# Ledger of designs, part 61: peptides against a protein of PDB entry 6IDX

Target 1, 380 residues: chain A of PDB entry 6IDX
Amino acid sequence: KELAKLSADVTFATEFINMDGIIVLTRLVESGTKLLSHYSEMLAFTLTAFLELMDHGIVSWDMVSITFIKQIAGYVSQPMVDVSILQRSLAILESMVLNSQSLYQKIAEEITVGQLISHLQVSNQEIQTYAIALINALFLKAPEDKRQDMANAFAQKHLRSIILNHVIRGNRPIKTEMAHQLYVLQVLTFNLLEERMMTKMDPNDQAQRDIIFELRRIAFDAESDPSNAPGSGTEKRKAMYTKDYKMLGFTNHINPAMDFTQTPPGMLALDNMLYLAKVHQDTYIRIVLENSSREDKHECPFGRSAIELTKMLCEILQVGELPNEGRNDYHPMFFTHDRAFEELFGICIQLLNKTWKEMRATAEDFNKVMQVVREQITRA

## One batch from the design tools (peptide; made by RFdiffusion4, then SolubleMPNN)

Design b1_p12_2_s4 (from b1_p12_2, 6 letters changed)
Fold by OpenDDE base, seed 5:
Structure b1_p12_2_s4 (fold): chain B 380 residues (1-380), chain A 12 residues (1-12)
Amino acid sequence: as target 1 above (380 residues)
Amino acid sequence: SAIDSIKRPKLS
């Protein structure tokens, strides 16, 4: 107990480390010897002293043994551990993951996000906070292949549901520390969109062109079987498609693929449009047809609007940026749906279409409408 | 708690 307090002092820490004191603490953890009277209390103070000593940055985190890592991971994975040990063990694992890629690899082998979800189902907000902090650390330090796997995992759907039900909708005020970890998790989740946001459409890729054609089909041929895609289009058919792409509000209505070559938002805009068209088909068709029937120059160009809105949402959500340590602003909506970004897009595109009508906008007012919509989204 | 005084490693 006294060691844990003194370990916060840099002078004491330096001398204690010089006397190999930290090695003694690591060996106490590694031994796993439960035979000591008050073992749980002693271990909690040992882990506190270890953290406080390591926080001085005098000793590399890479000094820890695999046995130490396994013991700490064991305190997190066991169903009945003292709360004080669990909290410190989560904090140690977080610190190890954040400070060493080699320790991240070892820890990622010993623990899963699924195991950490159990620590979110408790009434202790401090445990919940450290569990989310460790999840965030693992997500941040994961290689790209593993980050995508983590995001797609059933564990993430379950994680969002558990956070929503046990943290956000909990009967307790959310503390600043928890709000920060929820913000971090939100940022890291949206950063998975960065690849698609930075992916240019290839105008020569037939599969990507077929998505644009599917958008046209859903809007104008909603009752038509996609199997009746008529063969090599006559010049009348090409001219018809050019008209349809104009009615869809693409800037390049001859070759709409060119509208998706700019990054950001690249292919992410096409993903949002396709999601809207497939999941909210009636809303999509309504938005397109309400504007396609207008000859008064007050048509809202859906294609252009969808692209610029996707870009705007990426800017508002800071997609591709690292989480800021001083921020704690999270949006509960992003924990309510698996495809929260696409659902947000679907809400915002309706808001844009409404705002365009209310402003009686023309194509010249496009940037003004987008500014008003940005203000509406950021105030909501 | 003794944990509330532990400096969280900065998310660098």
Scores: peptide ipSAE 0.036, ipTM 0.491, DockQ to the pose 0.090
Fold by OpenDDE base, seed 2:
Structure b1_p12_2_s4 (fold): chain B 380 residues (1-380), chain A 12 residues (1-12)
Amino acid sequence: as target 1 above (380 residues)
Amino acid sequence: SAIDSIKRPKLS
């Protein structure tokens, strides 16, 4: 107890470390010997002292043994562990994952996200906060391949549901530390969009061009039986598609694929358009036809607007950026829906289309409309 | 570092 309190002092920590005191603490954990009266209390103070000593940055985290890691992981994975030991064990594992890639690899073999989800279902907010902090550390330190697997797993859907029901909708106020961890999880989740955001469309890829053709089909041919495509010559067909791509509001209405060669937002903008067209078809058709039927210079170019809105949303959500220490702004909506980014896009594109009409905008006002829409989104 | 950014909950 006294050691745990004194370990927060850098002068004491330096002298204690110089006496190999931290090695003695690690060996006490490694021994696992429950033979002493008040062992749980002694262990809780030992883990506190260890963590406080390591936080001074005098000793490398790589000094810990595999036996120590297994003991700490055991306190997180085993049922009926003392809450004080569990809390400190989660914090130690988080620290190990953050400070050493070698320790990350060892911990990722011993701990599953499923075991950490069980610690989110408790009434203790400190336990929930350390559990989500460890999930965030594992997600941050995961190789890119494993990071995508962690996000796509049934565990991620379940994790969002548990966070929503047991953390966000809990009968207690969210503390600043928990709000920060929810922000971090949100940022790390949206960083998975970076690949698509940085993927350029290939204008020569037929499969990618077929998606643009599907957007055209949904907007203009949804009522036409595919049997009634008149066998009009190849030139009339090309001229018709160029007109349709102009009505869709692409900048390059001859080859709309060129609009998706800019990164950001690259292919992510096309993914959002296709999601809107398939999941919110009536909304998509309404927006496209409302602007395609205008002969006045006040048409809102859907294709250009959708691309620039996707880019703006990536900037607002800081896609591809690491989480910042001082931020705690998380959006509960992103824990309610599997396709929350695409749903946000669908709301914001309707807001953009409304704002364009209200401003009586022309193509020259485009950047000014986007600035107003940015202010509206960031205040919501 | 970006790693230092995750403020650990204080052990009470």
Scores: peptide ipSAE 0.032, ipTM 0.576, DockQ to the pose 0.706
Fold by OpenDDE base, seed 4:
Structure b1_p12_2_s4 (fold): chain B 380 residues (1-380), chain A 12 residues (1-12)
Amino acid sequence: as target 1 above (380 residues)
Amino acid sequence: SAIDSIKRPKLS
């Protein structure tokens, strides 16, 4: 107990570490010997002292044994552990993951996100916060393959559902620390969009061009079989497609693929358009056809608008930026849907189309409309 | 500033 308090002092910590005191603490954890009176209390103070000593940055986190890691992971993965031990164990594992890639690898083998989700199903918001903090650390330090797996896994869907039901919709106010961890999780999730945001379309890739053709098909010929190969089109068919791409509101009516060569938002804009067209087909068709039938120069260019809106949403959500320590602004909507970014796009494109009509905008007003829409989105 | 570490809750 006194050691745990004194370990916060850098002078004491330096002297204690020089006496191999931290090694003694690690061995106490490694032994797992429950034979001592007040073992749980002693262990809680041992873990506190260990963490406070390590926070001075005098000793590398890589000094810990695999036995120590397994023992700490055991306090998180096993049911019916003392809350005080659990809390400190989560904090230690978070610090290990954040400070050492070698320790991350070992911890990721010993603990699953599913086990951490169990700690979110409790009423203790501090335990919930530490569990999310460790999930965030694991997500941040994961290699790209594993990070994508973590995002796509049923565990992430389940995590969102559990956070929504047990944290956000809980009967308790969200504390600043929890709000920060929810913000961090949201930022880390949106950063997975960065690759697509920075991916340029290849105008020569037939598969990518077929997506643009599918957007045209869904808008103007939804009853036509996709088996009508676009490649055999006579010059008259190419001219027809140029008209259709103009009606879709692409800037380059001859080769719409050129509109997706700018990064950001690159291919992410095409992903959003395709999602809208497939999942919200009626909304997509309505937006396109309402503007394609206009002869009054008040047509909203869907293709251009979708690209610039995708870019704007990436800017608002700070896609590709690391989390900021001072922020705690999370959006509950992102915990309600698997494809929350694409759903946000689908809401915002309707808002844009409405705002364009209300402003009686022309192509010259495009930037003014986008500014108004930005203000509407950021104030919502 | 961007952070490379996540801020943990304070231990009570």
Scores: peptide ipSAE 0.038, ipTM 0.614, DockQ to the pose 0.549
Fold by OpenDDE base, seed 3:
Structure b1_p12_2_s4 (fold): chain B 380 residues (1-380), chain A 12 residues (1-12)
Amino acid sequence: as target 1 above (380 residues)
Amino acid sequence: SAIDSIKRPKLS
């Protein structure tokens, strides 16, 4: 207990480390020897002293043995560990993952996200915070291949549900530390959109063009009798589609695929449009047809608006950026739905369409409308 | 670190 308190002092820490004191603490953990009276209390103080000593940055985290890592991971993976030991073990694992890529690799072999999710189901907000912090550390330090696996895993759906039900909807005020970790998790989750945001559409890819054609079909053929199956690819048919792509509000009416060659937002804008068209079909059709039937210069160009809105949302959410240490703003909405970004897009595109009407905007006012919408989104 | 340090476990 006294050692753990004194270990917060840099002068004491320096002297204790120079006496190989930290090596003695690591060996106590490595031994796993339960023969000592008050073992759990002694271990909790040992782990505290170790963490406080390491936080001075005098000793490299790479000094720890694989046996030490396995013991600490064992305290996190076992269901019946003292809360004080568990809390310190989570904090040590977080620090190891953040400070060493070699330790990350070893820890990622010893623990699963599923084991960490179990620590979110407790009433202790400190345990929940350290569990999310360790998940965030693992996510941040994961190589690209493993980050995608973590994203697509049923574990992410389960993680979001558990966070929503046990943290956000908990009967306790969320502390600043937890709010920060929820913000970090949100940012890291949105960074998974970076690949699609930076993917250019190939205007020659037929499969990608078929998605744009599906957007046209959903907007204009959903009420049409299947008897008007569009026949042979005559020039008249191409001219008809050019009109439809103009009514959809694409900038390039001849080849709408060209509108998705700019990155950001690249293919992510097309993903959002397709999601809106399939999941919120009535909303999509309403937005498109309301603007396509206008003969006045007050039509809101859906295609252009959807692309620029997707780009704006990526900028607001800082997609591809590292989380900022000074921020703790998270949206509960991002934990309520698996496709939260696409749902946010669906809300914001309706807001944009409403704002366009209220402003009585024309194509020349496009940037002004977008600026007003940005202000509305960032103040909500 | 890109992640702010959580307040370390206090001694009971």
Scores: peptide ipSAE 0.029, ipTM 0.617, DockQ to the pose 0.339

Design b1_p12_3_s1 (from b1_p12_3, 4 letters changed)
Fold by OpenDDE base, seed 1:
Structure b1_p12_3_s1 (fold): chain B 380 residues (1-380), chain A 12 residues (1-12)
Amino acid sequence: as target 1 above (380 residues)
Amino acid sequence: MASLKPTPLLPL
């Protein structure tokens, strides 16, 4: 108890470390000896003193033994652990993961995200906060292959559902620390879009071209009586498709694939357009047809707008950026749906189309409309 | 549903 209090003082910490004091604390944890009548209280103070001493940055986290890691991981994985021990064990594991890639590897072998999700199903917001903090640390330090495994739709859906039900919809106000961890988790989740955002369309890939053709089909053939299949030659078909791609509002209406070669937003814009067209088909068709039937030069170019909106959403959500320690702004809507980014895109493209109409915009006003839409999104 | 309240468009 007294040691845990004194360990917060840098002068005491320095002298205690110089006396091999950390080695004594680590050995107490490594021994695992439950034989003491006050074991839980002693262990909680030992873990507190260890954390406070290590937080001075005087000793490298790499000094920690595998036996120590296994003991701490064991306290997180056990169903009946004292709340104080659990809290300190989560904080120690977070600090280990953040400060050492070698410790991350060892911890990632001993603990699953599923075990950490169980600590979200509690009424203690501090335990919930440290559990999300450790999930965030593991996600941040994971190599790309393991980030994709953590991105598994089941693990993500379960995590989002638990956060939504036990944290966001909880009867308690969200504290600043929890709001920060929810923000961090949101940023790290959106960083999974970076690959698609930086993927250029290959204009020679037939499968990618077939997606653009499917966007045309959904917009224009869904209302066409199948009897009007144009039996006319390949050139008339190419000229028809060029007209359709112009009505879709692509910048390159001859070869729309070229509009997706710019990164950002690359293929992520095409993913959003395809999601809108398949999941919100009536909304997609309405937006396209409302603009394709105009002759007044006030047509909202859907294809161009979808690409620039996807890029704007990536900039607003800071896709590919590290979480900022000073930010606590999380969006609860991103915990409500598995395809939350595509759903946000579907809301924002309707807002853009509305704003374009209200401004009576032309193609020359495009950047002004995008600026107004940016302000509307960032104020909501 | 975050109500995207339409901020009044600045007149062009």
Scores: peptide ipSAE 0.007, ipTM 0.472, DockQ to the pose 0.016
Fold by OpenDDE base, seed 5:
Structure b1_p12_3_s1 (fold): chain B 380 residues (1-380), chain A 12 residues (1-12)
Amino acid sequence: as target 1 above (380 residues)
Amino acid sequence: MASLKPTPLLPL
């Protein structure tokens, strides 16, 4: 207890470390000896002293043994652990993950996000905060392949559901520390969009071109009797598709693939358009057809609008940026849906289309409409 | 010009 308090002082910490004091603390943890009266209290203070000593940055985290890591991970994986031991064990694991890629690898073998979700199903918001902090650390330090796997895993859907039900909709006010960890998790989740945001469309990729063709099909062929498939020559069909791509509001209505070669937002804009067209088909068709029938120059160019809106949403959500330690602004909606970005896009594209009509905008007003929409999104 | 109060996108 007194050691744990004194370990917060840098002068004491320096002298204690110089006396191999930290090695004594690590050996106490590694021994796992539960036979002492008050073992839990003694261990909680040992872990506190260890954490406070390590927080001075005098000793490298890489000094810790695999036995130490296994003991700490063992305290986190046990269903009945003292709250103080669990808190300090989560914090120690977080610090290890954040400070060393070698320790991250070892910890990622001993613990899973699925095990950490159990610590979210409690009434203690401090335990919940430390559990999310460790999840965030693991997600931040994961290699790209493992980050994508973590994101697509059933664990993430379950994690979002548990956070929503046990944290956000909990009967307790969200503390600043928890709000920060929810913000961090949100940022790290949206950073998974960075690859698609930075992926240029290949105009020669047939599969990517088939997506653009599918957007046209959904918008214009859904009401077309297949009997009107005009047996008219390849040129008349090509001219029809060029007209359809113009009505879809692509900038390059001859080769819409060229509109997706700019990064950001690259292929992410096409993903959003396809999601809208497949999941919200009636909304997509309505937005396209209500503008495609206009001859008054007040048509909202859907394709251009979808691209620039996707870019704007990436800028607002700071996609590809690291979490800021001073921020605690999280959006509960991003925990309600598995495809929250695409759903946000679907809301915002309707807002854009409405705002365009209300402004009686033309193609010359495009940037003004986008600025008004940005202000509407950021104030909402 | 009807001042469209922005409907908050996020329910608080």
Scores: peptide ipSAE 0.006, ipTM 0.465, DockQ to the pose 0.020
Fold by OpenDDE base, seed 4:
Structure b1_p12_3_s1 (fold): chain B 380 residues (1-380), chain A 12 residues (1-12)
Amino acid sequence: as target 1 above (380 residues)
Amino acid sequence: MASLKPTPLLPL
């Protein structure tokens, strides 16, 4: 107890570290002695003193043994642990993950996000906060392959559901620290979109062109009389597709793939368009056909609008930026949907189409509509 | 001159 208090003083910490004091504390934890497990308070103060001493940055986190890591991870994975031990163990693991890639690798072998989710099912918001903080640390330090796996895993759907039900819909006010960790989790989740946002379409890639063709098919071939027999010459078909791509509101009606060569938003805009067309087909068809039937120059160009909206959403959500320590703004909708970004796009594209109609906009007003829509999204 | 009155915000 006194050691834990004194360990916050840098002068004491320096002298205690020079006396191999950290090594003594680590060995006490490593010994797993039935004595320390019977004296939960003594262990909690030992872990507190260890954390406070390490926070001075005098000693490298890489000094920590695998036995110590296993013991700390053991306190987090056990179903019945003292709350004070659990809090300090989560904080120690977070600090290890944040400060050392070698410790991240070892910790990622000893604990799973699934185990950490169990600590979110409690009524203690501090435990919930430390558990999310450690999840965020693991997610931040994960290599790209494992980060994508963590994102796609049943663990994230379950994590979102548990956060929604036990944190957001909890009968308790969200504290600033929890709101920050929810914000961090949101930012880290959206940063997975950065690759697609920065991926240029290859105009020669047939698979990518087939997606654009599928957008056309969904919009226009559902009503096309089968009497448009395959016997119209290749030039007549190319001319029809050019008309369809104009009606879809692409800037390049001849080769819509060229509209996706700009990064940001690159291929992410095409992903959003395809998601809308497949998941919200009626909404997609309605938006396209309502604008394709206009002869009054008040048509909203869907393709151009979808690209610029995707870019705008990436800017608003700060895709590719690191979490800011001063921000606590999280969006509950990201915990309600599996494809929250694409669902947000689907909401915002309808808002854009509505705003365009209300403004009686033309193609010359495009940037003004986008500015109004940005203000509508950022004030919501 | 169409009135640029922003439509009331959707709760996101």
Scores: peptide ipSAE 0.007, ipTM 0.481, DockQ to the pose 0.017
Fold by OpenDDE base, seed 3:
Structure b1_p12_3_s1 (fold): chain B 380 residues (1-380), chain A 12 residues (1-12)
Amino acid sequence: as target 1 above (380 residues)
Amino acid sequence: MASLKPTPLLPL
């Protein structure tokens, strides 16, 4: 107890480390010896002193043995551990993952995200915070292949649901530390969109072009009796599709695939449009047809607007950027939906279309509308 | 210049 308190002092920490004191603490953990009547209390203070000593940055985290890692991971994986031991064990694992890629690899073999999710199903917000912090550390330090697997896993849906129900909708106010960890998790989740944001469309890829054709089909053929399929001429069909792509508000109405060659937002804009068209079909059709039937030059170009809005959302959400230590701004919506970015896009494209009408905008006002929409999104 | 009160985008 006294050691744990004194270990917060840098002068004491330096002298204690110079006396090999940290090696004694690590050996106490490594021994696993439950022989003492007060083992749990002694272990909790040992882990506290170890954390406080390591926080001074005098000793490298790479000094820890594989036996030490296994003992700490064992405390996190056991269903009945003292709250103080569990908190310190989660914090030690977080620090190990953040400070060493070699320790990350060893910890990722010993601990599953499923085990960490169990520590979110408790009433103790400090345990919940350290569990999310360790999940965030593991997600941040994961190689890209494993990061995508973590993203696609049923574990992420479950994680979001558990966070929503046990943290966000909990009977306790969210503390600043928890709000920061929720912000970090949100940023790391949106950084998974970076690949699609930086993926250029290939204008010659027929499968990618078929997605654009599906957007046209959903907008214009959903009400068309199949009997009105216009006659067989390839040129007449090409001219018809060029008209439809103009009505969709693509900049390149001859080859809309060219509008998705700019990165950012690349293919991510097409993914958002396709999601809107399939999941919110009535909203999509309404937005497209309302603007396609206008002859007054007040049509909102849906295709161009969707691309620039996707880019704007990536900029607002800082897609591809690392989390900032001083930020705690998280949105509960990002934990309510599996496709939270696409749902946000669906809300924001309706806001854009509304703002365009309210401003009586023309194509010349496009950048002004986008600026107003940016201010509306960033103040919400 | 009508002060468009920002309608909160997301229901809290």
Scores: peptide ipSAE 0.007, ipTM 0.475, DockQ to the pose 0.021

